# Peptides against a protein of PDB entry 4JHK: the designs that were tried, part 150

Target 1, 212 residues: chain A of PDB entry 4JHK
Amino acid sequence: EDYKIQSFDLETQKLLKTALKDPGSVDLEKVSSVIVDQSLKDQVFSREAGRICYTIVQAEAKQTNGSVFRRNLLNRLQQEFKAREETRKRSTQEWVCLVSFICNIFDYLKVNNMPMVALVHPVYDCLFRLAQSDALKNEEEVDCLVLQLHRIGDQLEKMNVQLMDELFNLLRDGFLLQEDLSSMGRLLLLEILEFRAGGWKLSDTAQKYYYS

## One batch from the design tools (peptide; made by RFdiffusion4, then SolubleMPNN)

Design b2_p25_3_s3 (from b2_p25_3, 8 letters changed)
Fold by OpenDDE base, seed 1:
Structure b2_p25_3_s3 (fold): chain B 212 residues (1-212), chain A 25 residues (1-25)
Amino acid sequence: as target 1 above (212 residues)
Amino acid sequence: SRIEEILSKHKPPAPVPELPYVEFP
């Protein structure tokens, strides 16, 4: 398979390619750090990063029955999560990249065909932060929130419906009551409210409304 | 459109075996 790693220098590309095929021959801590670093800079890459991480995890498991990569990955992710407020203050872009990456890891790195339970609350914490009034007024944060809910909302709800209800209460209140939402932000909130109400699917009528 | 991009999603890959990992607080 081809992976979108053209943004890395040649040496790093080689490192990643080797990790994908022969993870035991490389420093998997370094590999994880490189992936996380890039994911924090490029939200588009974060999706690809999830796939890359999945492949490396499988490769290491098959080769050595090891878990060094996943352990290091989650360690770094935990560090970034703990510092999320500082990241948000520093850069909205980096913050939404972090959220996107955490959500993608949640989506791709399943255990026994189920999401990792340890990531459920961290993901919700991120989404709840995006659902606060100070975040909802920022279209970039709303974009991120809605994107993640489209991707993993149904899975998250299955893990904890109470938290999802609370989250959507905030979104509904934001849509109805918050005055400083952008037009697009308000539209996105409406869409995601409708999306969940429809069982995490868009009806034909909704499809026509939003995409006509 | 931007909305279409946001609405796009992909099926997750197959799961991997359970392995030790770091727990989030």
Scores: peptide ipSAE 0.029, ipTM 0.515, DockQ to the pose 0.075; fails the geometry check
Fold by OpenDDE base, seed 5:
Structure b2_p25_3_s3 (fold): chain B 212 residues (1-212), chain A 25 residues (1-25)
Amino acid sequence: as target 1 above (212 residues)
Amino acid sequence: SRIEEILSKHKPPAPVPELPYVEFP
């Protein structure tokens, strides 16, 4: 398969390509670090990173029955997650990239075709943070929140419906009660409320309403 | 209204067993 890694220099591209085909021949800790670093800078790559990570995990499992890459990846994610408030204070862009990456890993890095249970709470924690009043006033954070819920909301709900209910209570209250939302932010919150209410899909009418 | 319609369809909260918190492995 072809992966979108043009944003890396040629040497790093070679490293990633080798990791995808022959993971045992490269430093998988370095590979994981490179992927995480780039994902924290580039939200577009963050999406692709999920696919890349899954492929490397599968390749390593098949080649050596190992899990070095996944372990290093998750360890790095743990570190970034723990420092998420500091990251948010430093850079909203890096913060939303972090959330996006964690959500993408949740989406793509399946175990036996199921989401990793260990990622459920971290993902919800990130989404709950985005649902706080100080975050909802920032359109970039609202964009991230709504995007992730479109991508993985249905999967997350299946893992923990109570947390999803609590999250959407915050979103409802934000939509109804928070005064400093942007017009677009308010529209996005309404859209995602409708999206879930519609079974994590939009009707043709709703699609036209929001995205005509 | 459209807003009222959407809000009326909001899924009500229901207590369910919560998954235990697990750190990244």
Scores: peptide ipSAE 0.021, ipTM 0.536, DockQ to the pose 0.320
Fold by OpenDDE base, seed 3:
Structure b2_p25_3_s3 (fold): chain B 212 residues (1-212), chain A 25 residues (1-25)
Amino acid sequence: as target 1 above (212 residues)
Amino acid sequence: SRIEEILSKHKPPAPVPELPYVEFP
């Protein structure tokens, strides 16, 4: 498979490629740190990092029946989550990259074909933060919110319908009542509201409206 | 379009082995 690791220098790319093939031959703590660091800087990589992480986890499991990589990854992720408000204040880009990465990990690192229960509330916490009025006025945060809901919204709802209802109440209120939304932001909120209402699918009518 | 870009789908995920984990605070 082709992994989007072009944002790394050549030496780090080599390290990652080695980890994907022979995880026992590299420092997996270092690998996990590198992945998290880059995920916080590059949104394109952040949204694909889950696939890389999954592959490394599987490779390590097959090679040594170990879980060193996943343990280090989740530990680092927890640290970043704890500091999420500080990250948001420092850099909107890093904040949305963090959210994207957490959601991506939620999506790819399933246990027995089920999402990790421990990640459900953290994911919702991030999405609820993006749904606050101070975040909805920022196009970058709205883009992130809508993107994640399109990718994992149906899975999240299955884990907790009540939280999803509460989240979408905020989105509805934002769409209807908030005055400082961008035109694109408002359009995206409307689209995601209709997307969920349609069972996490777009109707033919909606498809024509948004894409014709 | 911007919306079309956001709506682009991702690779289907695959399961990983069980691992004990504590919920984030």
Scores: peptide ipSAE 0.024, ipTM 0.607, DockQ to the pose 0.088; fails the geometry check
Fold by OpenDDE base, seed 2:
Structure b2_p25_3_s3 (fold): chain B 212 residues (1-212), chain A 25 residues (1-25)
Amino acid sequence: as target 1 above (212 residues)
Amino acid sequence: SRIEEILSKHKPPAPVPELPYVEFP
């Protein structure tokens, strides 16, 4: 399988390729750091990073029955998560990249084909933060929120429907009551409300309305 | 209206408790 890692230099690409095939032959802490660092800069890459991480985890498990990579990865994510408010204040872009990466790890880094339960609350914490009034007024944060809910909303709901209900109450209130939303932001909130209401899918009519 | 139909599928607003911190595994 091919992975989109052309954004890295050749040496790093080699490192990642080796980690994918023979994780025991590389410094997996370094590999995890490289992946996290790039994911915090590129939201698009963060999705690919999820697949890469899953593959490395599987390769290490198969090779040595180890979990060094996953531990290092999650430890780094823990550090970034703890500092998320500072990150948000420093850079909205880095903040949404962090959220995107955590959501993508939730999506891809499954155990026995099931989401990691330990990631459920951290993911919801991020999404709830994006659903606060000070975040909803920022279109970049709304984009991130809506994107993640399109990607993993159905999975998250299965893990905790109560939190999802609470989250969408905030989104509904934002849509109805918040005055400083952009037109696009308001449209995106309406779209995601409809998306969930439709069973995490859009009707043909809705698809045309929002994305024609 | 369509908007009202969509919104009607949501529960009434309720207080949202602060979520506790959960450590990554």
Scores: peptide ipSAE 0.025, ipTM 0.469, DockQ to the pose 0.528; fails the geometry check

Design b2_p25_3_s4 (from b2_p25_3, 10 letters changed)
Fold by OpenDDE base, seed 5:
Structure b2_p25_3_s4 (fold): chain B 212 residues (1-212), chain A 25 residues (1-25)
Amino acid sequence: as target 1 above (212 residues)
Amino acid sequence: SRIEEILATHKPPAPIPKLPYVEFP
């Protein structure tokens, strides 16, 4: 498996590679911090960070039946989540990377093959923030929102359909009523509305509309 | 397109073994 860690310096790459194969030989708190830090700064890494975390979690479970990495990871994620508004104000890029990373963790780090219940509301909170008018006008945030909904929307809905209904009410209203959406933003909102309406799949009609 | 890229890059995760529950602090 290829892990996108080329953005790190060589020493950190070595640390991560060791964590992936022999987690007991490294400081897993440090590893978790490094991953979170880089996920906030590097969009390419952030998009794949969930897979890396998943592998480390599995490696540690297999090696020592431990969960030190996951515990530290979730602790750091909680800290970043609590500061999400400040992050958004500081950097839209870091904000969407944070959302992406949290969603990736939700997607990959399952308990007994089920999403972690504790992450459901945090994920929805992030998506709801992206669905606000001030965020919908930013194409980068719309891209992030739609990306996450394509990847984990069906899973999230299974966890809480009421929140998903509320979220999509906001998206519908944004699509219909908000005037300062970019052309691409509006297109993406329409697509995701149809995507959910079609059971988290594209209908033949939608496929023709968007891609033919 | 962006949508095509999104769909093409999404990879479903493999199941992980049961781990002790950790609360999101």
Scores: peptide ipSAE 0.021, ipTM 0.602, DockQ to the pose 0.073; fails the geometry check
Fold by OpenDDE base, seed 1:
Formats: structure tokens, sequence, C-alpha cells
Structure b2_p25_3_s4 (fold): chain B 212 residues (1-212), chain A 25 residues (1-25)
């Protein structure tokens, strides 16, 4: 299995590779920090980081029955989440990378084969922020919102259907009532509305309409 | 911390298959 770590320098790549195979031999706090830092800068990496994190978690559990990496990762993630509004103000790119990363962690870091309940509200908070009027007018934020809902919407709904209903009420209202949406943004909102309505899947006909 | 408390109450995740992602064409 290949991991997308080519954006790191060679020394850091070695660190990550070692963490994947022999986590007990490296500073797992440093590893977690490196992963989070890169996830905030690189959208390609941010969406793959969950897989890397999952592998490291499993490797550490197998090797030492430890959870040092996961603890440090989540602690750093919590810090970034708390500062999310400042991040958004500073850089839309970093903000959507943060959301993507949080959603990816939610997707991959299962506990007893279940989503971490502690991440449910943080994920929804991020998605609700993307569903606000000031965010819906930005295509980059709409892209992020719709992409995450495609990835984990069904799982999130199972965790809290009430929040999902509230979220999609905002998206529906945005689609219908907000005048300063881009054409693409409006199209994406319509698509995701239909996606959920269809049980978090698209028919072949709908697939062709939106993407062919 | 709250995170540490949560982690202490849960078992490490069991190996599971990677979940697929839907990508925009």
Amino acid sequence: as target 1 above (212 residues)
Amino acid sequence: SRIEEILATHKPPAPIPKLPYVEFP
C-alpha cells in the first residue's frame, strides 16, 4: 500500500514510514504534529491523512497496545478545531483542509468499529459553519461541504439525524433563497440535496446529469 | 484532558477495511 507522503522532505518521510511500521521507535507526538501541519496545507494529503493515521494507530496498538499517537493527534486536532474561525479568516484553503482532515479522521479512526462519538459534534459544527450564508457564497467552501457529505454524510446521519435534518434545512434554504451563490455552488447544493434524498446515493441518470 | 478521558474509556480500534470515498468526476 502506497501512502501519499511525497510532499514531505526525505527525513520526514522516513519518520512517517517508521511510524507506520515501528511506532514505538519514534516520537509519536512529533509524528502527529507533522501530519496535522501538512493536512492544513495540502488538500490532497488532508483527505489521505486519515488512512495514514489509521495505520499508525493500528500499528501502535499491535506493537505496544498503546494509544500515544491517537491521543496526541486528537489533542492537536482539538486545538485546531477551537481556532477554526481564526483559521478561516486567515486562509480559506487552510480552513477547508482542516474540515477535510477532521472529517477524514472521523471516517477512519473507528473505536470498536464505531465512529468516535466525541467527533460527531465537531464534524457537524464544521459542516454547519460551511452551510452559513457567508460560506455558501464561496465555491471552495461549498466544494468542501458537498465533498464531505458525500464521504461521511450517511455515517453522520446515523449518529444524529436531527442535526442532519437541520443542516439540510440550511442547504435547502441556501439553494432556494440565497441570491449570491455561484452557479456551480447552486448546482452542487442541488446535487447533494438529491444525493441525501436518494439514500446517500445517486442513480445512473442523476450521475449522468451532474457529471457527464 | 477531555480527549484523554474519552480515549481511556474506549478500546483501541479493531482492524477494519478502508472506507471508500466518493470523488467528483
Scores: peptide ipSAE 0.016, ipTM 0.484, DockQ to the pose 0.018
Fold by OpenDDE base, seed 3:
Structure b2_p25_3_s4 (fold): chain B 212 residues (1-212), chain A 25 residues (1-25)
Amino acid sequence: as target 1 above (212 residues)
Amino acid sequence: SRIEEILATHKPPAPIPKLPYVEFP
């Protein structure tokens, strides 16, 4: 597999590659910190970080039956989650990268083919924050919100349909009632509303309308 | 489109090995 780690310097790339192959030979706490740090800076990496994390978790489990990496990863992730409002205030880019990363981890780190229950509420909390009026007026945040819902919305709904209903009530109200949405933001909200209504799929008619 | 491209590349990942449950701190 090809991992999108080109944004790291050569030394760090080597560290990550070693972790992927032989996790017992590296400091997995350091590796987890490096991944989280870069996920906050690089949106492309943030979206793909789940794959490398997944592989490291598998490698460690196979090698030592351990879970040091996952534990450190989740600990660091929780720290960033707790500070999410400060992050958002400091940098919208870092905030949406954080959300993307959390969602990606939710998507990839399945145990017994099930999402980690502990991540359900944190993911929803992030999405609900993006669905607030002050966030919906920012195209970057709307883009992030809609992207995550396309990727993991169906999984999240299966975990808690009530929260999903509440979230989409906010999105509907934003689309209909909020005056300071960008044109693209409004279009994206409409699209995702129809996407869910169609069972997390787009009809042929909708596909043509939005993307043809 | 951007969204279409992303969706085309997104695939459900294989589950990781059975591990002890770790609570999100």
Scores: peptide ipSAE 0.021, ipTM 0.596, DockQ to the pose 0.060
Fold by OpenDDE base, seed 4:
Structure b2_p25_3_s4 (fold): chain B 212 residues (1-212), chain A 25 residues (1-25)
Amino acid sequence: as target 1 above (212 residues)
Amino acid sequence: SRIEEILATHKPPAPIPKLPYVEFP
């Protein structure tokens, strides 16, 4: 499997490759930091970083029954999460990368066949932030929001349907009432509303509407 | 389409080995 780490320098690539295969031989705190740092800067990597993290967690568990990487990863994620508003102010791109990465971690790092409960509220907090009026007017943030909901919405709903209902109330209101949405943003909101309404899949009717 | 492609490439992850629970700090 190709982990798409071409954006790193050669030394870091080697570090990551080693972590993927022999996690006990590297500084897993450093590895976690590198992954988070790059995930904030590189949209392509951010989308794949969860898979990389999953592999490292698996490798460490098999090799030493350890969880050093996961612990450090979550610690770093918490730091970034706490600073999310400042990140958003500094760079919309970094903000949406952060959200994407957190959602990806939620998706991949399942414990006992379940999502990590500790990530549920942070993920919802991020999505709720994207659902605020000041974010919905930004197409990049809407793209991120809709993308994450397509990817993990069904899982999130299973964890807390009440929060999902509240979130989608905001999205509905944004779609119906907010004046400064882009045309594409409005279309995306409509699509995701339909997506959830259809049981987190597109109906044949919706498929024809959006993609015919 | 973009959405279809995203959904098509989204692989449900396999569960990881049992690990101690770590709270989101």
Scores: peptide ipSAE 0.022, ipTM 0.557, DockQ to the pose 0.073

Design b2_p25_4_s1 (from b2_p25_4, 17 letters changed)
Fold by OpenDDE base, seed 1:
Structure b2_p25_4_s1 (fold): chain B 212 residues (1-212), chain A 25 residues (1-25)
Amino acid sequence: as target 1 above (212 residues)
Amino acid sequence: SPLQEVDEEMLESLKNEKFSFDKLL
């Protein structure tokens, strides 16, 4: 199976490949740090990173019955989450990468085939931050918000429908009341409102209208 | 399954460490 790790140097690629096949032979703390660092720089990679992390977790479980990688990964995620406001102030790009990565970890790393409960509130906190007025006026943040809701909104709602209702109240109010939204931002908010109202599904006609 | 067993151990570890993310104010 091919993993998109071409952006790393050859030594790091070797490290990651070894972690995927023989996790017990590598420093899994270092592996987790490398994955997080790259995910904070490249939003596209963050989704691939989720898949890579899932594979490493499975490999370690099968090989050594261990959970060292996941523990280190979550510890690093917590550190980055705690610093999220400073990250946002420093770079919108790094901030949306962080949100994307946390959401993808939520999506890929399951516990007993269910989302990790420990990540539910952190994910909602990130999405609520993106739903604030100062964030909704930034198209890059709106793009991130809408993308994550398309990917994991249905799962998040199952975990806590009350928080999802509160989140979408903010999005509705932003769509209706906020004056400094970009045209695309307003369009995306409308789309995601309709997406949830339709049971987290988008008709082919709507897909063409909003994204073609 | 081995994966489920690891997951249970992780959950127990998280509980024992009182692992939690900060809430947005």
Scores: peptide ipSAE 0.027, ipTM 0.674, DockQ to the pose 0.156
Fold by OpenDDE base, seed 3:
Structure b2_p25_4_s1 (fold): chain B 212 residues (1-212), chain A 25 residues (1-25)
Amino acid sequence: as target 1 above (212 residues)
Amino acid sequence: SPLQEVDEEMLESLKNEKFSFDKLL
């Protein structure tokens, strides 16, 4: 398998590659910290990070029946989640990276090919925060919200349809009633409303209208 | 697996509407 880790220096790349193949031979706390730190700076990497994390978790389980990496990963995520409001105030970019990362961990850390139930509420909490009026007026946050819903919305709905209904009520109200949305933000909200209404699918015609 | 163990515990917490992120560990 190919993992996109070119953004790291060669020493760190070696560390990550070793963790993927022989997790027992490296400091897995350090590995988890490196992955989280980079994911909080690079939203694009956060998706690849989810896949990397899952692979390391599985490799450690098979090699030593251990869970050191997962424990450290989730511990760090918990710390970042608890501080999410401060992160948002400090940097919108770091905040949307955090949301992206937790959503991608949800997407990739499967248990028996199903999403981890433990991550459902944290993910929804992040998405609900992005759906508040003060966040909807920020295009970066709307971009993040819509991107995550495109990626994992169908999975999240299967885990809790009531929360998804409540979330989309906020999005509908934002689209219809909020005056300070950007033109692109309003367009994205309309698109995601239509996307869900269509069973988490978008017609080719609609795709061209919204994204071409 | 460790993930399954956490999942089972959190599932129970969700049923009781007592979820907290602290229980992920």
Scores: peptide ipSAE 0.027, ipTM 0.631, DockQ to the pose 0.189
Fold by OpenDDE base, seed 5:
Structure b2_p25_4_s1 (fold): chain B 212 residues (1-212), chain A 25 residues (1-25)
Amino acid sequence: as target 1 above (212 residues)
Amino acid sequence: SPLQEVDEEMLESLKNEKFSFDKLL
């Protein structure tokens, strides 16, 4: 199976490919660092990163019954998460990449086919931050918020419906009351409100309305 | 499950910002 790692140099690509197949033969701390660093720069990669991470975790577990990669990955994620406000101040792009990456890790790094409970609050914290007024006015942050809710909203709701209700109350209020939303931002909020209301899916009519 | 127990401990640690995701491993 091919993984989308073309953005890396050839040496790093080789490292990643080796980690995917023979994780015991590479520095898994370095691998985790490389993946996180790239995920903080490229939101498109962040989704692929989740898949890559899952594969490496499985490969290491099967090969050595180890968890070195996952440990390093999650520790790095924790560091980035704790510094998220500073990241947001420095770069909106890096911030939304961070959120995207955390959400994708939540989505892909499942244990016994279930998401890690420990990631639920961090994910919600990120989404709640994106739902604040100062973030909703930024279309890039709204894009990120809506994208993540499309990807993992149903899973998150199953983990904590109360938080999801609270989050969507903020989104509804933002849609209805906030004056400085972009046109697209407002449209996206409406779409995601409808998306959840429809059981985390869109009708054919809605699909055409929002994405034609 | 054992993992859930670990997750709960992690969650508790997260509340006071003294947490490590490594506890889940």
Scores: peptide ipSAE 0.023, ipTM 0.597, DockQ to the pose 0.132; fails the geometry check
Fold by OpenDDE base, seed 4:
Structure b2_p25_4_s1 (fold): chain B 212 residues (1-212), chain A 25 residues (1-25)
Amino acid sequence: as target 1 above (212 residues)
Amino acid sequence: SPLQEVDEEMLESLKNEKFSFDKLL
């Protein structure tokens, strides 16, 4: 299986490849840091990072029954999550990358074929932050919000339907009442409202219209 | 059209809140 790690230098690529095959032979703290750092800069890599992380976790578990990588990864994520407001103030791009990465980790890093319960509230906290008025007026943040809900919304709802209802109340209010939404932002909110209402499904025609 | 495929329950909710679907789009 191939992993998209071309954005790294050759030395780092070798490190990651080794971690994927023989995690016990590398510094897994360094590996986790490299993955998080790049995920905060590159949204395209963020999705791939989730898959890479899952593979490393499984490889380490199989090889040594260890969890060093996962522990370091989650510790770093916790640090970044705690500083999320400062990140948002500094760079909208880094902020949406952070949200994307946390959501992708939630999606890929399953335990016993279930999402990590510890990530449920952090994910919702990020999505709730994106659903605030000061974020909804920014199209980049709306794009991120809607994208994540398309990817993991159904899973999140299964974990906590009450929080999902509260989140979508905010999105509905934003769609109906907020005056400084962009045209595209308003369209995306409408689409995601319909997406959930349809059981986290949308017709091919509708999907093409909203995302053409 | 995709707009015609909007969930009927959602449409009714919007109408009840005194927001016209056509005006919101």
Scores: peptide ipSAE 0.006, ipTM 0.342, DockQ to the pose 0.018

